# Peptides against a protein of PDB entry 6MBK: the designs that were tried, part 3

Target 1, 240 residues: chain A of PDB entry 6MBK
Amino acid sequence: GFEMVNFKEEGFGLRATRDIKAEELFLWVPRKLLMTVESAKNSVLGPLYSQDRILQAMGNIALAFHLLCERASPNSFWQPYIQTLPSEYDTPLYFEEDEVRYLQSTQAIHDVFSQYKNTARQYAYFYKVIQTHPHANKLPLKDSFTYEDYRWAVSSVMTRQNQIPTEDGSRVTLALIPLWDMCNHTNGLITTGYNLEDDRCECVALQDFRAGEQIYIFYGTRSNAEFVIHSGFFFDNNSH

## One batch from the design tools (peptide; aimed at target 1 R160 Q163 I190 R222)

Design b1_p10_1_s2 (made by RFdiffusion4, then SolubleMPNN; from b1_p10_1, 5 letters changed)
Fold by OpenDDE base, seed 1:
Structure b1_p10_1_s2 (fold): chain B 240 residues (1-240), chain A 10 residues (1-10)
Amino acid sequence: as target 1 above (240 residues)
Amino acid sequence: SSLIPVRHVL
């Protein structure tokens, strides 16, 4: 098994409670536990989703609003997961002026500015939607929707969203994967897939882990620039 | 830590 532990510098992660062998299926998460575009459509957000073209076109924004609605709901099934999420991120939406100035010498600056501008525009749009749309009246965030809320939700989704198959396997959709996304990063290969027969995400161990060791996964092949833009960190041993 | 966006879990 494994347990969630706060590793201080790395924040929350997963620690092995027994020896885990390479390629062992140590972690699985059924679809019903995921925060998906489908669960967003089936939530209190559903009526608004059905009427808003941006929510329909941009699954990441649908997930961000789903996350905000569930965070604002004391009885949400996902409260235990949401409480494990960072309150702030090192992503470009949180950059200070000095960090932005440092990036001016890089190609990443254009993406940083685009993210900031797009997020601000989206917030302004959805602020008006929440205030004026009839289906927004049921949203628990109606009277408390700040830019900080939106920035947090967008950043949470940006750093944690995954592509998974639909139930019939015919299409892909976006999901946050509770518990699994607590694994911190190491270099290696992607060891997570989706089992359609059992309707679950499955993660196999990248390497042998001993009892008491932190369990790491490989997040994927990205450049350090992409890691900064999307995840807010550099990986020195990144091959890209 | 934060993850990279839009991982393929296929």
Scores: peptide ipSAE 0.044, ipTM 0.748, DockQ to the pose 0.131
OpenDDE base, seeds 2, 3, 4, 5: peptide ipSAE 0.496, 0.036, 0.038, 0.470; ipTM 0.916, 0.733, 0.740, 0.912; seeds 2, 5 fail the geometry check

Design b1_p10_1_s3 (made by RFdiffusion4, then SolubleMPNN; from b1_p10_1, 5 letters changed)
Fold by OpenDDE base, seed 2:
Structure b1_p10_1_s3 (fold): chain B 240 residues (1-240), chain A 10 residues (1-10)
Amino acid sequence: as target 1 above (240 residues)
Amino acid sequence: SSLIPVKHVL
């Protein structure tokens, strides 16, 4: 077993409540608990999704709007998950003037500016869509859609989106994986997969964890540049 | 728990 804990400096993570052995299936998350492009299509966002080419083409933006709609919905099934998300991120979209100034001497500055410009343009586009499109009238964010909301949702998705198979396994789709994404990162091997037979995300332990220890997972191979640009992380033990 | 983008769930 495990429990959610707020760790100093790391924020929320998972702590073992018993000894967990390496390769033990300790965590699984059924598809029905995931926030997916499909759940976005089946939500209050569905009518707008069906009419907006950008939402259809960009699953990450569809997830961002799904996240915003669910956050604005007091009775959302995902409220317990959403409340665990950071209110701010160390991503380039949140960089202060001094951080941007520091990056001016680095190759990352162009990607930072690109990301900022793209996000601003997307916001301006969707602000107009939300104000003018008939299918936007039912969105709980209709009269409360700020750049800060959009920045937060995009950053949440950027840092937490995963590729999972479709139900038939024929394609990939995007998902946020509640509970599982509470695991903080360590160096190692990917120990998460998708079990199509049981229609669930499955995570096996990377190593032995004792009762009371934090459970870490490996998120995948990323360069430090990718960590900075996409996640705001510097990980000293990164293999790249 | 700030996360790294696009965890590949295989």
Scores: peptide ipSAE 0.030, ipTM 0.716, DockQ to the pose 0.158
OpenDDE base, seeds 1, 3, 4, 5: peptide ipSAE 0.029, 0.031, 0.027, 0.028; ipTM 0.711, 0.714, 0.686, 0.707; seeds 3, 4 fail the geometry check

Design b1_p10_1_s4 (made by RFdiffusion4, then SolubleMPNN; from b1_p10_1, 3 letters changed)
Fold by OpenDDE base, seed 1:
Structure b1_p10_1_s4 (fold): chain B 240 residues (1-240), chain A 10 residues (1-10)
Amino acid sequence: as target 1 above (240 residues)
Amino acid sequence: SSLVPVLHVL
């Protein structure tokens, strides 16, 4: 087994409560526990989603709004998950002036500026939608939709979104994976997949973990530049 | 976790 632990430097993570062997299936998350584009469609956001072309076209934005709606809903099933999310992120949308100045010497600056511009435009668009669209009146965020809210939700999705298959396996959709996404990063191989037969995410151990050790996973073969742009993370031992 | 984990179809 494992338990959620707040590690001083890394924030929340998972700690082994027993010895876990390499390749052991130690963690699985059924579809019903995921925050997906489909769960967004089936939520209070559904009526607005059905009429907004941007929400329909951009699953990441749909997830961001789903996250905001659920955060604003005291009885949300995902409240325990949402409460584990950072209140702020090291993503470009949170960069201070000195961090932006550092990036001016890198190729990442164009992507950073693009993110700022796109996020600001999206916020302005959706602010107007929330104020004027009939189906927005029932959203719990109707009277509490700030840029800070939007920036947080977009950053949460940006750092945690995954592609999973649809229930029929015919296409892919986007998901946030509660509990699993608490695993912090280490170098290695991808050890998480989606089992369509059991309709669940499955994670096998990257290595042996002893009782009391933090459980790490590998987030993928991205460059440090991509990690910065998408996650605000540098990994010195990244071979990419 | 602050990074995007990658998920594959099994």
Scores: peptide ipSAE 0.079, ipTM 0.753, DockQ to the pose 0.118
OpenDDE base, seeds 2, 3, 4, 5: peptide ipSAE 0.032, 0.035, 0.035, 0.038; ipTM 0.709, 0.709, 0.711, 0.722; seeds 2, 3, 4 fail the geometry check

Design b1_p10_2 (made by RFdiffusion4)
Pose (drawn by RFdiffusion4):
Structure b1_p10_2 (pose): chain A 240 residues (1-240), chain P 10 residues (1-10)
Amino acid sequence: as target 1 above (240 residues)
Amino acid sequence: LARVIPVLPP
C-alpha cells in the first residue's frame, strides 16, 4: 500500500500506492522489530550496560550505543533497519558555526549550546570507557568509535525515538520503530498507538491519502524550537 | 525528547 520516495522537502518518506481512507489501520509493526532499551541490555552491549551508571540512567544514550553496536555487527538482526537509516541529519550538531550564529540572542540558542556540550562530553567519556574498561573490550566499538559515529547515533535517536509501554504494560520504555518511523510530519492529531493485545505499534491514517500522495503522521504538539533542536527541521505553519 | 505513543483501548 505504500512505497519509499525521496521527497525534496522532507527527504525520504512513504507514498500511498492506493487510496487510504482517514482512520484506516494501514501500518502496524510488531514488537520484535523494535530496537528498545531491553534489547540493548540483552545485546553485546549488555556487559557494559550492567557496569556503567550513565547507560543505566539514560535509555536514550543506551539506544544510541545499541544502534552503533548493531551497525558494527555484520550479522545483526536489525541490519535491514540500520542500512536504511540516514547518514546525516539537520540537528544543530551538524550546523556550521555561522549557522548557529544567527541564533544569538534567542531563547533557543541556550539549548543548542547544551546539546553540543552534552554530546561532546558523552563522546569523550565513553571513548575513554571503551578503550580502558574490561567490560567494553568485547564491544565492536573498541576497534573504532569516532565522534562522527556518536553524533550520528544520538542524532538518529533524538530524531526518531519513541515511548512505548513495556511488554507487560506497567512501565514505559524508549524504542526505535522501523518502517513506521519513515513517515514525515504534518499538522493533525496523534493517530499512532501501541496495541498491547497484538503487541504491536499501529497507525491509522491521519487523513485521506490518495494514491500518489505522501503519507504523513502528526509527530506531536512540539514547538519549532523542539523540532529544530531534537528533530532537525523547521515546520512552517506549526499550529502548536 | 521522545515521541509519546499512547496505549490503545481494548
Fold by OpenDDE base, seed 2:
Structure b1_p10_2 (fold): chain B 240 residues (1-240), chain A 10 residues (1-10)
Amino acid sequence: as target 1 above (240 residues)
Amino acid sequence: LARVIPVLPP
């Protein structure tokens, strides 16, 4: 099927090891392999989640803390996945001064400042929560929660979070989808769905891919500004 | 299939 490869300019991606035809189901990921809001609730984070209104209201932050807890856990089931994640991102939270100065001439600067402010505020809030809340005592990050940790986790979730159905299909939830999220973006159509009967994400090929070619997916309709601010890349051939 | 959608943060 496919393998993870480090490409020169795009970083890690998936490469076909055989010819894959358009619309062929080439990749599936069972729910049990996903990092979800539900798995966060069922983890060491669960007691704190049940008591913190922000974790309950903001699934993306719940996923960020889930990532941090699992990263700090040597025996975590998700260690193999976490090790595939970038250590740094090209999102605004990692911008150098020159990059910020460049954006001062654009409308995007306001979104950058907002992202800085919101992330800093969230960190300050949760730093206090982790230091003072009784249910934070068992968290592996209790004595090692830095802004750099939070910036990384928030950026990881921001660039990789997905909406999927709950197990019964009655509601939607947020998930990180290991292996699948290694696919880089191209123009096209959404080709990933959730099979509730088999309880798995299913991805069909957007086009024919020959053995040795990189496998791309479509991330959805986004503006170039949204790609820069939320995904950390500029897509020259963006159709939106 | 139900939709799987990459989403922007709020």
Scores: peptide ipSAE 0.353, ipTM 0.905, DockQ to the pose 0.121
OpenDDE base, seeds 1, 3, 4, 5: peptide ipSAE 0.298, 0.326, 0.337, 0.342; ipTM 0.871, 0.893, 0.900, 0.899

Design b1_p10_2_s1 (made by RFdiffusion4, then SolubleMPNN; from b1_p10_2 with L1M V4Q)
Fold by OpenDDE base, seed 4:
Structure b1_p10_2_s1 (fold): chain B 240 residues (1-240), chain A 10 residues (1-10)
Amino acid sequence: as target 1 above (240 residues)
Amino acid sequence: MARQIPVLPP
């Protein structure tokens, strides 16, 4: 019912190939297609993950490294997804000196500086880990791990991470949701949730879309990571 | 791909 299209101003998005009605389940993504902390643990990163406390404690960093490892792997299942990701982001980590100076008069400057400091510290830490840890030897980024790589991965995760339930529904974990996160943003209501029975992320149409129209979703007033936490993303059984 | 709402890394 949809196709990926590169729109002139918005970059990649989804276009309806048929008429889609409001509240119609038009998009679902099974767990097996998601990039999750679990998939990171089950990847080439797994041995290092099992030995590094920061990777274990910080799921977003685990996802960032998972993304980098998969990007560096030509045969990665997620290559088609990764290739659709922006090469650069309009996030604080990409701000130029003048942009940072402009923010000095705002409360946001503290958050920006915090991001810079944290990201720099993380990079320095993991650079050393990658150079010295035995389980890092098999990582495809062993010989090439730059700050630019890390900045990109962290920014990718920062802008695209979502909270989803674990397979047993007992806890929440972090995930990147391929295909779904191709949808561009519009004002409205959250229409995405996780169906535990079918073990998939589900998205219903925010409004009627005609064939040929771009399909938009509402990212919310909060980060995408919070969509499962908020009870108002679905009003039907798709939320359960 | 629209500008997604970022989450601040810890």
Scores: peptide ipSAE 0.031, ipTM 0.709, DockQ to the pose 0.057
OpenDDE base, seeds 1, 2, 3, 5: peptide ipSAE 0.027, 0.031, 0.029, 0.028; ipTM 0.689, 0.714, 0.700, 0.689; seeds 2, 5 fail the geometry check

Design b1_p10_2_s2 (made by RFdiffusion4, then SolubleMPNN; from b1_p10_2 with L1M)
Fold by OpenDDE base, seed 5:
Structure b1_p10_2_s2 (fold): chain B 240 residues (1-240), chain A 10 residues (1-10)
Amino acid sequence: as target 1 above (240 residues)
Amino acid sequence: MARVIPVLPP
């Protein structure tokens, strides 16, 4: 019902291969295909995760390290997904001096500086952990863990992380949702949910899409400043 | 059906 296509201005997205009606379930992703905090715990990162309080407390950081470990693993199940991720982002962590100067006239500058400070502190902390912790020795990051690696992983998670229920539905966890997150953003309503019975993410069409049209989803209500800071893009038609 | 919510960093 859809295919991945490289669109000129928007980069990779999903295109309908047939007519899709509004509210039609056109895309689902089983839990086993998701990159979650749980899959991070069950990966090569698991031993370190079990010993590091920050990884345990901050699921977004756990996902960032999960991405880095899987990227460094040639046989990773998620290689096809990881290869679709941008190598760089338009988020503040990648801003040049002129871009930062532009933001100095806005309230966003404080959030940018905070993000820089937090990311730098986290990197410094985990650099030491990776160099000294016994459970880090088996990580593919042991010999190569740069700020650029961490910046990329954090930015990947920042732009793509989702809250989903745990398998038993008793709690919430964080997840990256392959294939689904290829959909580009448009104004509308959230049309993605989690089916606990079938243990999968389910996405219904926001509107009618004809064969050959790009399929868009709504990422949630955010300010343009939040889109820039956390997603790396402006949305002129944002109703927030 | 539980919600899937894109989340901002804490």
Scores: peptide ipSAE 0.282, ipTM 0.870, DockQ to the pose 0.121
OpenDDE base, seeds 1, 2, 3, 4: peptide ipSAE 0.278, 0.270, 0.269, 0.269; ipTM 0.857, 0.863, 0.855, 0.864

Design b1_p10_2_s3 (made by RFdiffusion4, then SolubleMPNN; from b1_p10_2, 3 letters changed)
Fold by OpenDDE base, seed 4:
Structure b1_p10_2_s3 (fold): chain B 240 residues (1-240), chain A 10 residues (1-10)
Amino acid sequence: as target 1 above (240 residues)
Amino acid sequence: MAREIPVLAP
């Protein structure tokens, strides 16, 4: 009941092809379509992942490298998804000097500086790893790993990563959710959860949408979505 | 897509 559309000013989004009622399950994404830490482990990144403590400890970085590897792979299953991602972001890692200076009068500057420092350190670390580690030789980014690449991947993950349950439901893991994350933001309630029985992300309509209208969801008060697992699907109150 | 400003862990 929807289609991908490139909206002016908003970029890619979803448009209803029929009338969708509030609370109607209009979108679901099976686990197999997700970019997860597990899919990263099962990719060309797997051998390096198994030997690098930072990749193992930081799922967001694992996803970032997963994105970079898949982006550099013409035959990647996720190419259609990756091509929908912004090439640049309006996040702190992309702030101009004047924007940073403006924030110097605010407490937010500390978070910005922290993010810059952490990202720079991570890049420096992984640049060395990619150049020296034996299992990095097969990575498609071996000879092309710039700070801009890393900044993009990290920013993509930071803005789009979600917590989902593991297959057995015993733990949580991180995932990028293709198609679903194309929905642009509006105020409301969290209407996305994970159905463990069917092993899929499920999104119900926040409101009535008429055919031809853009479908919006509420991202919550954070860029990272959290799926509350209760009886397979649960609506979480994350309104402000 | 409009997203909130995230925080990156060290």
Scores: peptide ipSAE 0.030, ipTM 0.716, DockQ to the pose 0.053
OpenDDE base, seeds 1, 2, 3, 5: peptide ipSAE 0.028, 0.028, 0.026, 0.027; ipTM 0.696, 0.700, 0.684, 0.687; seed 2 fails the geometry check

Design b1_p10_2_s4 (made by RFdiffusion4, then SolubleMPNN; from b1_p10_2 with L1M V4T)
Fold by OpenDDE base, seed 1:
Structure b1_p10_2_s4 (fold): chain B 240 residues (1-240), chain A 10 residues (1-10)
Amino acid sequence: as target 1 above (240 residues)
Amino acid sequence: MARTIPVLPP
């Protein structure tokens, strides 16, 4: 019902290959296709994860390293997804000097500096971990872990992470949602949720889309991290 | 592609 298309200025998006009606379930992504903290634990990163308290405490960093490990793995299942991700982001970590100078007149500069400092410290910490920890030897990024790599991964996760339920629904975990996160934004209502019974992320059409039209979703006023579980869903079957 | 406002790492 849809295909991935590069819309130039908008980057990649989804285009309808047939008419899609409003409220139609046009897109679903099973848990097995998601990049989650759990999939990170079950990957080559698992042994290190089990030994590093920061990875355990900070799911976003775990996802960042998961993303880097998979990117560095030629046979990774997620290569097609990873290749669609931007190489750079509109995040403070990528701000140029002029942008930073402009922000010096605002209180936002403190947040920018904090993010820079925290990211740099995290990188320094994990650089040492990767160089010295026994469980880091098998990581595909062992000999290729630059600040640019880390900055990219952190930014990828910051802009795309979502909260989803665990398999038993008892708690939440973090996930990147391939294919779904390709949808570009339009004004409207949140139309995405997680179906625990079928163990999948589900997206219903915000409006009618004709064949050949780009499919848009509403990102909401909240971050994607809160999108799947903590946002006000209008579709009961999507609320889990 | 879906994106959100960056959140500061803790």
Scores: peptide ipSAE 0.047, ipTM 0.734, DockQ to the pose 0.056
OpenDDE base, seeds 2, 3, 4, 5: peptide ipSAE 0.034, 0.046, 0.051, 0.044; ipTM 0.717, 0.724, 0.704, 0.738; seed 4 fails the geometry check

## One batch from the design tools (peptide; aimed at target 1 C201)

Design b1_p11_1 (made by RFdiffusion4)
Pose (drawn by RFdiffusion4):
Structure b1_p11_1 (pose): chain A 240 residues (1-240), chain P 11 residues (1-11)
Amino acid sequence: as target 1 above (240 residues)
Amino acid sequence: MQDITEPVTVS
């Protein structure tokens, strides 16, 4: 019912190959396909996750290393997902100095500074941990762990991650949801939810989509400052 | 991207 298309404005997204009516359940992704904090714990990253206080407290950072470890694993279950992810992003981590300079004197620039400093600190910290701590000497990252790797990983997480209930429904966790996460954003209401009975992520059409029209979802009621800093885009006519 | 802890509802 859909195909991948490289759109000028949004980059790659989904395009309808048939008419899709509003409120039609057109997309579902079972839990097995998701990359989660739990799958990160049970992976080759597990030994380091159990020893490092930062990875235990910050599931988003745990997901970034999970993404990097699986990217460096030729036989990873998630290789189809990793190989289709973007190689670059428009998060401010990628901006030139003069591009950030336009934000001087604004409310938004403080968060740009924090993002930069946090990412650099995290990279330097984990570089040392990986190169010296025994619990990371069997990680794929010991051979090579560049700043570009880390920038890419945290950018992948921040622009795509989601909160889903745990498999039991009593807690929440952070996850990457393949296929569905290729939908770009438009104004509207959230139409994606987690189905605990079928144990899958389900998405109903936000609006009617004719064949040939791009399939959009509503990401959330976020400001343009949040979209730029954490999602890497500015949304014209953001009603929120 | 989203908080997907709740089920889908429709009119």
Fold by OpenDDE base, seed 4:
Structure b1_p11_1 (fold): chain B 240 residues (1-240), chain A 11 residues (1-11)
Amino acid sequence: as target 1 above (240 residues)
Amino acid sequence: MQDITEPVTVS
């Protein structure tokens, strides 16, 4: 009922190929298509993950490295998704010096500096790990791991990570959701959730869409969308 | 926006 389209002003999005009614389940993404901490563990990153305490402790960083490894892999299953990601982001890590100077008079400056410091330290740490750890030798980024790479990956995860349940529903984990974040967003009710029975992310239409119209969705904040577990959809009127 | 760079202390 939809197709992916590159809209000139808004970038990639979904266009309805038929009329879609409000509250209709029009989009679902099975777990097998998601980039998760588990898929990271099952990838070429797995051996390093199993021995690096930071990767184990910070699932978001694991996702960042998973993203980098898959980006560097021409045969990656997720190449079509990765190619739709922005090359740069409107995040603090990409702020210009004049923007940072302006922010010095605001409360945001502390967060900006924190991100700069933490990202730099993490990069330095993992640069050394990649250069010296035996299980890093097979990583496709072994000889090409720049700060720009890491900044991009961190920003990608920071702006696109989602919380989903584990397969057994006992815990939550992190995921990047292909097709899902290719949708452009609007303010409104959250019309997304995770269906554990079918093991998939689900989205129902916020409103009626006619064939040929762009489909906009809202699933919470882009940086950390939390899916409702065992309760279908969470309907909250939020703006992002 | 969540700061995902917040450090985690590991042993």
Scores: peptide ipSAE 0.098, ipTM 0.744, DockQ to the pose 0.028
OpenDDE base, seeds 1, 2, 3, 5: peptide ipSAE 0.098, 0.012, 0.008, 0.010; ipTM 0.749, 0.456, 0.457, 0.462

Design b1_p11_1_s1 (made by RFdiffusion4, then SolubleMPNN; from b1_p11_1, 6 letters changed)
Fold by OpenDDE base, seed 5:
Structure b1_p11_1_s1 (fold): chain B 240 residues (1-240), chain A 11 residues (1-11)
Amino acid sequence: as target 1 above (240 residues)
Amino acid sequence: MLNLTQPVVTS
């Protein structure tokens, strides 16, 4: 029903290959295809994860390292997904001097500095961990772990992480959702949820799309992008 | 392509 296309201005997106009706379930992604904290635990990162309290406490960092490990693994299942990710981001961690100088006149500068300092501290910590921890020896990052690597991974996760239910639905965990996160943004309502019965992320069409048209979704506010676990697609006007 | 920034969690 859709195909990946590189659009000139928007980069990668999804294009309809047939007519899709509003509210039609056109896209689903099973849990097994997601990059999650759980998949990180079950990966080559697992042994280190089991011994590092920060990885255990901070799911976003676990995802960042999972992403880096999989990127460095030629046979990774997620290589096709990872190759679609930007090499750089328009996030504060990538701001140039002029952009930072401009922000000095605003309160945003404090948040930028905080993020930069935190990221730098995390990098310094994990650089030492990777160099010294026994369970880091088999990581593909052992011989090459730069700040640029970490900045990229953190930014990738920051811009793409989602909250989904755990397999048993008892808690919330973090996930990157391949294929789904290729949809570009338009104004509208949240049309994505998680189906626990089928154990998959589901996306219904925001509007009618004709064959050949780009498929857009509404990202919502990422901070509030809690997948409504049990209540199906929450079409409530969270026009915030 | 998603580009919504979230705060980095501090340790």
Scores: peptide ipSAE 0.022, ipTM 0.636, DockQ to the pose 0.067
OpenDDE base, seeds 1, 2, 3, 4: peptide ipSAE 0.020, 0.020, 0.019, 0.018; ipTM 0.619, 0.619, 0.627, 0.611

Design b1_p11_1_s2 (made by RFdiffusion4, then SolubleMPNN; from b1_p11_1, 5 letters changed)
Fold by OpenDDE base, seed 5:
Structure b1_p11_1_s2 (fold): chain B 240 residues (1-240), chain A 11 residues (1-11)
Amino acid sequence: as target 1 above (240 residues)
Amino acid sequence: MLDLTKPVTTK
């Protein structure tokens, strides 16, 4: 077993309540608990989703709006999860002027500017959509949709989104994985996969953990944060 | 918590 703990330096994490052995399946998250593009489609966002080509084409943005809608919903099933998310991030969208200035001598500045531009354009687009589209009227964020909201949601998704199979296993979709993403990371191998038979995300222990120890897993790079469909666990030698 | 970043895609 494990318990959620708010560690001083690392924020929320998981602590073992018993000895856990390497490769032991200690954590699983059923699809019904995930925030997915599909759950976004089935939420209050659904009607707008069905009419907006960007939401349809860009699952990450769909997840961002799903996250915002659920955050604005006091009775949301995902409130406990959302409450564990940072209120701000150390991502480029949150960089201060000095930090941006320091990057001017690097290639990273172009990526930062690109992200700023893209995010700003997306916000402007969706601000208009939310203000004018008939299917936006029921959104809980109808009267309160700021750039800060959008920046937060986009940053939350870009730092936490994962690729998982669709329910029928025919395609991949995007998901936020509550509980699982509470694990803090360390170098190692990817020990997470998706079990289509049981329709759940499964995580096995990277190493032995004793009772009282924090449980770490390896998330890899976000480009590698995808589940290998029908192949169980994917072991990556890349470090993050 | 996760701190890995994927770029925001464009339309």
Scores: peptide ipSAE 0.023, ipTM 0.646, DockQ to the pose 0.046
OpenDDE base, seeds 1, 2, 3, 4: peptide ipSAE 0.020, 0.021, 0.021, 0.021; ipTM 0.646, 0.644, 0.645, 0.640

